# Ledger of designs, part 151: peptides against a protein of PDB entry 4KTY

Target 1, 266 residues: chain A of PDB entry 4KTY
Amino acid sequence: YVLNDIGVIFYGEVNDIKTRSWSYGQFEDGILDTCLYVMDRAQMDLSGRGNPIKVSRVGSAMVNAKDDEGVLVGSWDNIYAYGVPPSAWTGSVDILLEYRSSENPVRYGQCWVFAGVFNTFLRCLGIPARIVTNYFSAHDNDANLQMDIFLEEDGNVNSKLTKDSVWNYHCWNEAWMTRPDLPVGFGGWQAVDSTPQENSDGMYRCGPASVQAIKHGHVCFQFDAPFVFAEVNSDLIYITAKKDGTHVVENVDATHIGKLIVTKQI

## One batch from the design tools (peptide; made by RFdiffusion4, then SolubleMPNN)

Design b2_p22_4_s4 (from b2_p22_4, 15 letters changed)
Fold by OpenDDE base, seed 3:
Structure b2_p22_4_s4 (fold): chain B 266 residues (1-266), chain A 22 residues (1-22)
Amino acid sequence: as target 1 above (266 residues)
Amino acid sequence: SAEEEKRNQENANAIMRYQPEP
């Protein structure tokens, strides 16, 4: 997981799974220097740089440009006039070297680009890492562990009230580490995500969240376990908002989210 | 019912966001 400099990213639809190659290039000239530079820009204390918990959390913040002038600017509006379309990237090297040279965020990324660059960052720093793709990935905006779908009286979705959404697929990373800050058994793979989705204690970052804890429904452990849990296992709650301000649950779907989670083995 | 299932599917589709192909 640290030695392979070329990877595969899964994308597409659950019934039509597609793959693309991604060059991580963690051994290419200037890449380690750039990863160190990223930690310098984050003002990360030297004592923390040997701790994969701190490094992965800082990396999740710094691979996106939000809050801290990090590596990548996200764009999902199909307007890429001031940079490179996310689909044009084939690996992490050009992005990281551009960031190091310009000292400005690189435009543009989407989830697989963020995941690709973050995978390079983790591997470059000796943290075993892989990219994970979740099909039907929930985005919970209010941290209530459910997808609240508000309906009009006619039964159609009220788009103004409904803030939560579902991606056809989303890519993030898993990083391998011990978790001495958690109970025994919750080490190993940790979910970390550099795609800017939700604010976590003051900045757009996510994880490390124990995959084992999440699999067992333990969302009380740091970091961002509720959000990651919701991405893979939230229920869809269909709610009719009445004119009097009352809410009536019309339906619950516990099968829609997290239909398939795919990662390359080794 | 089939009608309820159809409505549920339509509502689920209404909240879907699609990533472009990389």
Scores: peptide ipSAE 0.490, ipTM 0.902, DockQ to the pose 0.884
Fold by OpenDDE base, seed 5:
Structure b2_p22_4_s4 (fold): chain B 266 residues (1-266), chain A 22 residues (1-22)
Amino acid sequence: as target 1 above (266 residues)
Amino acid sequence: SAEEEKRNQENANAIMRYQPEP
């Protein structure tokens, strides 16, 4: 619910689900101003600011620092010497206020931090939003809807050829809106993600992707439905790279990805 | 086979990335 200023984020392992509190603080002083500032930095027209499709897409781009000097710099190398470790953040307020004050990207975020800040942004602007955690979340790097695991002839993974990866968990957002740009029935919850994962039409952004469309395999619908579909429903494809350069599919596992999707009901 | 299943699990584990705990 847009009025909840404290949330719960699910993390950990599918067999050992953990939770933490996150303070969204969408009503705190300066937060609305910061959200407006974010849209100003994105050069978003005033007419577009009333459209949740445009707002959520711009937000997905601007909550990460890539391309546009947005809010958060991601780091996954366990080296946080030039900022705050992602685990040290307890809410969105300090991050957003630092961004507004410094006018520079804040260091550092990971998926739950991106999701937390993005949730504040959406709620602050009156868009119903929630955080979603997907366990065994696929990262398809070549937009083929598959997790391609390349094997050597000895059966071991070829790490040089294998580019796709799976997160033990990943957090993103769902935003509630109508989708007049889609067929009837594909409004409601839309997946949006501000964690910089893949380029979408020239920027690191993701969504809004219709949750209903994804559930029914309609990956042709804008925006980024193939990527979000792959996160929750891609197959693992085990491919042996032969010495002659040919590839042979050895096995397919349809059970590994998207083992559990958890969200707090609004 | 059980051996194939074990190998598949090992291969799946090779592409796993782990988020730190919040």
Scores: peptide ipSAE 0.480, ipTM 0.898, DockQ to the pose 0.898
Fold by OpenDDE base, seed 1:
Structure b2_p22_4_s4 (fold): chain B 266 residues (1-266), chain A 22 residues (1-22)
Amino acid sequence: as target 1 above (266 residues)
Amino acid sequence: SAEEEKRNQENANAIMRYQPEP
């Protein structure tokens, strides 16, 4: 997980899984220097740089440009006039070297680009890491562990009231570390995500969240476990908003979210 | 019912977002 400099990212649909090669390039000239520069830009204390919990959390914030002039600007509107389209990137090296040279955020990324660059960052700093793809990945905007689907009286979705959404797929990272800050058994793989989705204590960042804790329904442990849990296991709640302001739950679907989670094991 | 299942599927599809292919 640390030594492999080329990887595979899973994408597409759950019934038509596709793969793309990605060059991590963690051993290329200037990449380690750039990873150190990223931590310098974050003003990360030197004492924290040896702690994979702190490093992965800082990396989660700094691989996206939000809040802190980090590495990548996201774009999902099909307008890439001021940079490189996300699909044109083939690896992390050009992105990281451009960031180091320009000292400005690089345009543009989407989830697999964020995950690719973040994987390089983690591996470069000696943290075992892999990319994970979740099919039917929920985006819970209020961390209530539900996808709240508001319906009109005619049964159609009210797009103005419905804020939650589901990606056909989403990519994030898992980083291997001990968690002495958590109960025994919740070390190992930790979910971390640099794609800017939700605010976590003042910054667009996510994790590290214990995969074992989430698997056992424990969302009370730091960091961002409710959000990551919702991505893979939230229920769809169909709610009719009545004219009198009352809400009626019409249906619940516990099978729609997190249909398949895929990662390269070798 | 089959009609209810169809409506539920349509409503679920209405909240789907699609990532571009890399």
Scores: peptide ipSAE 0.480, ipTM 0.898, DockQ to the pose 0.895
Fold by OpenDDE base, seed 4:
Structure b2_p22_4_s4 (fold): chain B 266 residues (1-266), chain A 22 residues (1-22)
Amino acid sequence: as target 1 above (266 residues)
Amino acid sequence: SAEEEKRNQENANAIMRYQPEP
């Protein structure tokens, strides 16, 4: 994982899986320096820079621009007039070098761009990392481990009643590390996500969350395990909002979210 | 070029979409 400078990112839809190449460029000139600069901008203590738990958590915060003037500004509104469209990026190198040169957040990214840059960051720092794509990825905005879908009485979706959302796909990273802060067996792959989705203890960051813990339903462990769990395993709750203000659960779908999780196997 | 068109199409399809399917 660490030695691969070119990767494949899965995207699209579960019924139409697509792949794109991504150049990580972790060995390119200036990239390691930029990764160190990112940690400097985060004011990360030198003693923490050898700890993959701290590094991955800081990286998850700093690869996005929110809170800390990190690397990438996200945009999902198809308005990219003040930067580069997310789809135009082919690798991490140009993004990281632009960040280092300008010392300002680079515009723009979406999940695969965040994941690509974050993968470079992790690999540069010697952390084995891979990109994971989840199809039908839930974004639980209220930390209730369910995806609420509100319907009008006519059956139309009312998106105003919840901030919960389902992405056709979402990309994040898994980083390999020991977790001495967790019970035995919850080391290994840790989910980390630099796409700014939810606030985690004051910053838009996510992880490291133990993949093994999540797989076994242990969402009580740091960091952000409930959120990551929800991304892959939320139940869809279809709720009819009646005119009288009552809500009625019409249906529950436990199979829709996380239908397919794909990562490139070495 | 055909490769550029393919890339452009791939790029367009890469955009994340919110799908509240009822």
Scores: peptide ipSAE 0.031, ipTM 0.666, DockQ to the pose 0.071

Design b2_p22_5_s1 (from b2_p22_5, 13 letters changed)
Fold by OpenDDE base, seed 4:
Structure b2_p22_5_s1 (fold): chain B 266 residues (1-266), chain A 22 residues (1-22)
Amino acid sequence: as target 1 above (266 residues)
Amino acid sequence: SKLDELLKKFEEFMKEKGFTEP
C-alpha cells in the first residue's frame, strides 16, 4: 500500500467492471518535493505534517483545485479544450510535476484522476493508501443520508426538486491510520476523497472517515462520515410530488447504492 | 416491477444530467 507505484483502478459498470492501470510514481524524481509543496501551499504547519489525519484531510482539499488553488481542476462537461482530458492521464507524475512547475491547478481530472493523484500523495508521505471504487455511488447534497428522488405524477423524475445524484461509479481513497481522536476500534482504513463533491466545513474535502465506524452505522464521528455513509449505503427514496404540493413516498430501494465496492488488495 | 421502472427512469435521468463517469 506504500511501496507499489503502479496500480489498477476499477471503473465502468457494476455488471461490466473495467480496469485501468495507473502509475502512482511516488518514488519518481520531484514527486516528494511536490507533495511537500502541496502542503506548503496549504499553509500546513510543520507539526501537522506528521499527523496522517491532518495530512489526509489537507490532501483531500488540496488535490482538488477548489478553494485553495490545489492540484487538479475537475471537469465533467466533456469540454477539455484548455487542458488534458481526464481519460488521457495514465499516472500521477505528470500531473504533480506540472503543478509544481506551473504553480497553477492542472486541467483536468475526474474521480479516478483525483484518486490516483491523491493515492500518490498519501503513499509518497508514507501513508498506506488504496483506491476504492464504489458502483452506484450516491452524492447526498442535503446531508440527510438518503437519495431523494422526486417524481412527477406521471412517474418521471422532477429535475427541479431532485438535487441528490448517483454516479455509475465513483473512486476515492482509503488511508490507513490510527484515530486517537475517535473511540477505540475506529482506526485502520479511513475514507478520504479529493474529488470535489461537497463542502466540508468550508472546503471541498472529505475525510478521513472511519470505515469501521461507517460499517457499524456510526456517522457521528469526524470527518464527513455522513457523506461517506450516504455514498455507500443511502436508500433511494422515490417521492411523488403531487400537484397539491404534497409529497408521497412511493418506493424505497435500499439495495441499489453501493452495490459493489472494489479495491485492489496487495 | 414498479421499482425497476423507477430505477430505470432515475438512471436515465442521471445519465442525462451527466452523472455517468467514462
Scores: peptide ipSAE 0.466, ipTM 0.901, DockQ to the pose 0.886
Fold by OpenDDE base, seed 1:
Structure b2_p22_5_s1 (fold): chain B 266 residues (1-266), chain A 22 residues (1-22)
Amino acid sequence: as target 1 above (266 residues)
Amino acid sequence: SKLDELLKKFEEFMKEKGFTEP
């Protein structure tokens, strides 16, 4: 989880799982220097750089370009004229070295690119880390821990009212650390995500959230546990919006979201 | 089932809206 410099990222569909190779390159020349540079750009105190909780949270913010001119610019519009298409990247090294050289955000990334670069960052700094892929990954926009799908009376989705979304798959990271700031038993793997999805206390970042806490339904602990919980365990709530303005719950699906979570066993 | 039909419609909607990673 620290020494391996090449990995596999799972993607595709739940019924057609695919894999791609990713070179982390945490030992390549200039990569450690770049990781330190990232923390410098974040204006992170030296005292905090030895704390994996603080480091992983800062990394979550800085691997994306939002808020702080971090490493990667995300793009999902299939127009990549001013950079490199996300699918063209094969590893973290070129991205990180470009960032260090240009001192400007690198274009472009999507979830597996963010996860790949973030994995390099964590491992480079001695934090055990792995990439996880969640199939049918929910994005809860209003923090109610459910996916609200609004339907017209004819059964079609109402695009104006439906704000929540579900990715066919989403990649993020798990980092291994103790959590003295949480109750006993909630250390170990912590979910962290550098893909810019939601604002967390003023910045686009996510985690660290205790995987053990989430598995047991404890979402009251820092950081961003409700959001991560929703990604893997939200119910789909189908709501018919009537012409008279009333809302009726038609169906509930508690089995679709987070149907499969995969990580490489290394 | 009705639930399966709703799910299919929702998945198609998500795909059309660009929430399908390559």
Scores: peptide ipSAE 0.480, ipTM 0.905, DockQ to the pose 0.877
Fold by OpenDDE base, seed 2:
Structure b2_p22_5_s1 (fold): chain B 266 residues (1-266), chain A 22 residues (1-22)
Amino acid sequence: as target 1 above (266 residues)
Amino acid sequence: SKLDELLKKFEEFMKEKGFTEP
């Protein structure tokens, strides 16, 4: 999880799982320097650079360009004329070196690109890390730990009211560390995500969230456990918006979100 | 089932809204 510089990222559909190779290149020339530069750009205090909790949280913020002119600009609109299409990237090295050279955010990334670069960042700094793919990954937009799907009376989705979303798949990272800031037993793998999805206490970042905590429903543990929990365990709540303005829960699906979570195990 | 139909509609909605990774 640290020494392997080539990986596999799972994507596609739950019934048609696909894999892509990704070169992390944490040992390539200039990559460590770039990772240090990323922390410099984050104005991270030297004392914190040895703390994987702080490093992973800063990394989750800095791998995306939002807020702080971080590494990658996300784009999901299929318009990539001013950069490299996300699918064209094959590894982290070119992205990181471009960032270091240009000192400007690199275009463009999507979840697996963010995860790939973030994985390099973590591994480069000696933090064991892996990429996780969650199929039917929920994005809780209103922090209620459920996916509220509003329907018109005719059964069609009300696009105005429906703010929550579900990705067919989403990739993020897990980083291995102790969590002295949490109760005993909640160290180990921590979910961290550099794909800009939600604001976390002022920045587009996510984690570290204890995988064990999430697994056991301890969403009160820092950081961003509710959001990560929702990604993998939200119920789909189908709510009919009546013409009179009332809302009625018509159905609940507790099995769809997080249907499959995959990571490469070595 | 009704749930399956709802899910299908929602998935289509998500696809239309661009929440479908390549």
Scores: peptide ipSAE 0.483, ipTM 0.905, DockQ to the pose 0.898
Fold by OpenDDE base, seed 3:
Structure b2_p22_5_s1 (fold): chain B 266 residues (1-266), chain A 22 residues (1-22)
Amino acid sequence: as target 1 above (266 residues)
Amino acid sequence: SKLDELLKKFEEFMKEKGFTEP
């Protein structure tokens, strides 16, 4: 989880799983220095740099460019006119070295690119880390732990009212650490995500969220456990929005989200 | 089933909105 510099990232569809290789390159020249530079840009105190909780949380914020001029600019518009298409990246090294040399965010990334770079960052700093792929990954926008799908009276999706979304797949990271800030038993793997999805206490960041806590339905523990829980276990709620302003729940699907979660074992 | 139909519509909607990673 620290020594391997080449990995595999799962993607595609749940019924057509695909893999891509990713070069983490955590031992390549300049990469550790760049990771330290990232923490410098985040103005992280030296005392916090030995704390994997703080480091992983800062990393989740800094690997994306939002808020803090971090490493990667996300783009999903399929244009990518002012940079490199996300699919063209094959590893973390070029991205991190470009960031270090230019001192400006690198364009462009999507979830697996964010996860790849973040994995390098964590491993460089001695934090065991792996990439996780969640098929049918929910993005809860209103923090209610469910996916609200609003329908017109004719059965079509109401795009104006439907704010929540589901990715065919989404990649994030799990980092291994103790959690002295949580009750006993909630250490180990922690979900962290650098893909900018939701604001967490003022920044686009996510985690560390205890995987054990989430597996047992405990979403009250820091950080961002409700959001991560929703990504893997939210119900799809189909709601008909009537013309009179009333909402009627027509159907509930509790089986679709988080249909498959895959990670490579070392 | 009705649920299957709704899911299909929603998946198509997500695809149209660009929530399909390459």
Scores: peptide ipSAE 0.488, ipTM 0.907, DockQ to the pose 0.892

Design b2_p22_5_s2 (from b2_p22_5, 13 letters changed)
Fold by OpenDDE base, seed 5:
Structure b2_p22_5_s2 (fold): chain B 266 residues (1-266), chain A 22 residues (1-22)
Amino acid sequence: as target 1 above (266 residues)
Amino acid sequence: SKLDELIKKFEEFMKEKGFTHP
């Protein structure tokens, strides 16, 4: 989880699982220096750099360019005219070295690119880390821990009312650490995500969220447990918006979201 | 089933809206 410099990232569909190789390159020249530079740009105090909770949270913010001119600019519109298409990257080294050299965000990334670079960052700093792929990954926009799908009376989705979304897959990271700020038993793997999805206390960041806490429904624990819980366990609520303005719950699906979560074991 | 049809329509909708990673 720290020494392996080449990994596999899962992607595709539940019924057509695919893999891509990713070179983390945490031992390559200039990479550790770049990771330290990232923490410097974040203005992280030296006293906090030994705390994996603080480091992973700062990393989740700084690997994306939002708020703080961090490492990667995301793009999801299939137009990458001013940079490198996300699918063209094969590892973290070129991205991190470009960031260090230019001192400007690198274009472009999507979830697996963010996760790949973040994995390098964590491993460089001695934090055991792995990439996780969640198939049918929910993005809860209103923090109600469910996916509200509004339907017209004819059964078609109402695009205006439906704000929540589900990705075919999403990649994030899990980092291993103790959590003395949480009750006993909620250390170990912590979900952290550098893909900019939601604002968390003023910044686009996510985690660390205790995997054990999420598995047991403890969404009150810091950080961002409700959001991560929704990504993997939210119910789909199908609601018909009637012409008279009333809403009727047609169906509830508790099995769709997070149908498969995959990670490499080493 | 009714649920199967809803799932199909929703997945198609998500794809059309661009919530699909390559």
Scores: peptide ipSAE 0.607, ipTM 0.943, DockQ to the pose 0.877
Fold by OpenDDE base, seed 1:
Structure b2_p22_5_s2 (fold): chain B 266 residues (1-266), chain A 22 residues (1-22)
Amino acid sequence: as target 1 above (266 residues)
Amino acid sequence: SKLDELIKKFEEFMKEKGFTHP
């Protein structure tokens, strides 16, 4: 989880799983220096750099360009005229070296690119890390731990009322660490995500969230456990908005979100 | 089933709205 510099990232659809290779390159020249530079740009105290909780949280913020001129600019509009299309990247090295050289955010990334670069960052700093792909990944943007899908009377989705979304797949990272700040048993794998999705206490960042805590429904522990829980376990609530303003729950689906979660065992 | 139809419509809606990674 630290020594392997080449990996595989799962993507595609739940019924048509695909893989892409990714070169992490954590031992290549200039990469460690760049990771240290990232922490310098974050103005991270030296004392905190030995704490994987703080390092992973800072990394989740700094791998994306939002808030702090971090490493990668995200783009999802299929227009990449001022940079490299996300699908053209094959590894982390070129991205990190460009960031170090230009001292400006690199264009462009999507979830697997963010996860790839973040994985390099974690492994370079000695934190065991892996990439996780979640198929049918929910984005709960109102923190109610459910996906509210509003329907017209004809059964079509009401796009104005429906604010939550579900991705065909989403990639993030799991980092291995002890969690002395949590109850016993919630160390081990921690979910961390550098793809800018939601604001977490003033910054676009996510985690570390205890995988064990989330698995057992404990979302009261830091950091961002409710959001990560919703990504993998939200119920879909189908609500018909009637013309008279009445809302009627038509159906509840507890099996759609997080249909499959995949990681490569390395 | 009714649920299956709702799922299909919702998945199509998500694709149309661009919530699909390549």
Scores: peptide ipSAE 0.601, ipTM 0.943, DockQ to the pose 0.869
Fold by OpenDDE base, seed 4:
Structure b2_p22_5_s2 (fold): chain B 266 residues (1-266), chain A 22 residues (1-22)
Amino acid sequence: as target 1 above (266 residues)
Amino acid sequence: SKLDELIKKFEEFMKEKGFTHP
């Protein structure tokens, strides 16, 4: 695969798709060194650095600052006083070089920034990678593979009971690799996500999850397949919470989540 | 439809709660 150092990231709404340019800069001076430094900070054994499964999983953890003083601090509250607003970034290079120089997490990122930096990381290390944008992306907080939307008797959403969330869009990465740890046929594109969303066996990381496995409903395979599956394919379950404490399923929407998944081929 | 109304309310709720990326 030919890897470009400039890309386009899709964002916006499903009915108003937008694009932003992103400079990956995987060939820029100091970037490869920084990627190696990231793996050093992760205390990754040299023997594992040639394994795209391990590398992508470590990358998913290290591109976010949580747990391990990784590259990017996320911020979703519109408070960016102590750093750079996520929308101000136009590429990975400045972020990675700042991280290498300061040896401290860089502020701030959101999903496309995480995905952009992670894409650079993967490509630098020879792993074919692309960014994926999922419109109406679910965040399953309780690992039940569905979005439980609790409603008051008047039809309004019960904010107290409704814990699951749906983003207008979310960006993550797909990395191309063989999966000898999985059954035959589940290699190829693997979903990996460095945006800190859920804890995966002790760390905020996600993947690699076999895209083929997920497409066929196989969520039992490592890593984090249930979470990724939920992001793209969870049903919305509208549940009325009655005053007597009973729950009634009012509706099930199987078409809302993952209404559009966009990526560019490499 | 009932579903359309539910979708609308939920989307509004998500927006209100800040689950909207720029």
Scores: peptide ipSAE 0.592, ipTM 0.940, DockQ to the pose 0.876
Fold by OpenDDE base, seed 2:
Structure b2_p22_5_s2 (fold): chain B 266 residues (1-266), chain A 22 residues (1-22)
Amino acid sequence: as target 1 above (266 residues)
Amino acid sequence: SKLDELIKKFEEFMKEKGFTHP
C-alpha cells in the first residue's frame, strides 16, 4: 500500500465492472518534493506533517483546487477545452509535476483522478493508502443521511425538489492510521476524499472517517463520518409530492446505495 | 415491481442530470 507505484482503479457499473490502470509514481523524481510543496502551500506546520490525521485531512483539501489553489480542478460538464480531459490521465506524475512547475491548479479531474493523485500524495508521505470505488454512491447534500427522491404524482422524478444525487460510481481513498482521537478500535483504514463534494468546516475536504466507525454506524466520530456513511449506506426515500402540496413516502430502498464497494487488495 | 420501476426512473434521472462518471 506504500511501495506499489502502479495501481488499478475500478469503475463502470455494478453489472459491468471495469478497471483502469493508474501510475502513482510516488518514487519518480520530483514527486515527493511536490507533495511537500503541497503541504507548504497549505501552510501546514512542520509539527503536523508527522500526523497522518492532519496530513490526510490537509491532503483531502489540497488535492482539489477549491479554497486553496490546490492541485486539481474538477470538471463534470464534458468541457475540457482548456486542459486535459479527466479520462486522458493515466497517472499522478504529470499532474503533480505540472502543479509544482506552474504553481497553479491543473485541469481537469474527476473522482478517480482526484483519488489517484491523493493516493500518490499519501503514499509519498508514508501513509498506506488505497483507492475505493463505491457503486451507486450517494451524495447527501442536506445532511439527513438519506436520499430524498421526490416524485410527481405520475411517478416521474421532480427535478426541482430532488436535490440529493447518486453517482453510478465514486472513488475515494482509504488511509491507514491510528486514531488516538477516537475510541479504541476505530483506527486502521480511514476514508478520505479529495473530490470536492461538500464543505467540511470551511473547506472542501473529507475525512479521515473511520471505516470501522462507519461500518458500525458511529457517524458522530470525526471527520465527516455522516457524509461518508451516507455515500455507502443511505436509504432512498421515494416521496410523492402531491398536487395539494403534501408529501407521501411511497417507498424506502435500503439496498440501492453502496451496492458494491471495491478496492484492490495488495 | 413498483420499487423496480422507481429505481429505473431514478437511475435514468440521475443519468440525465449528469451524475454518471465515464
Scores: peptide ipSAE 0.610, ipTM 0.944, DockQ to the pose 0.871

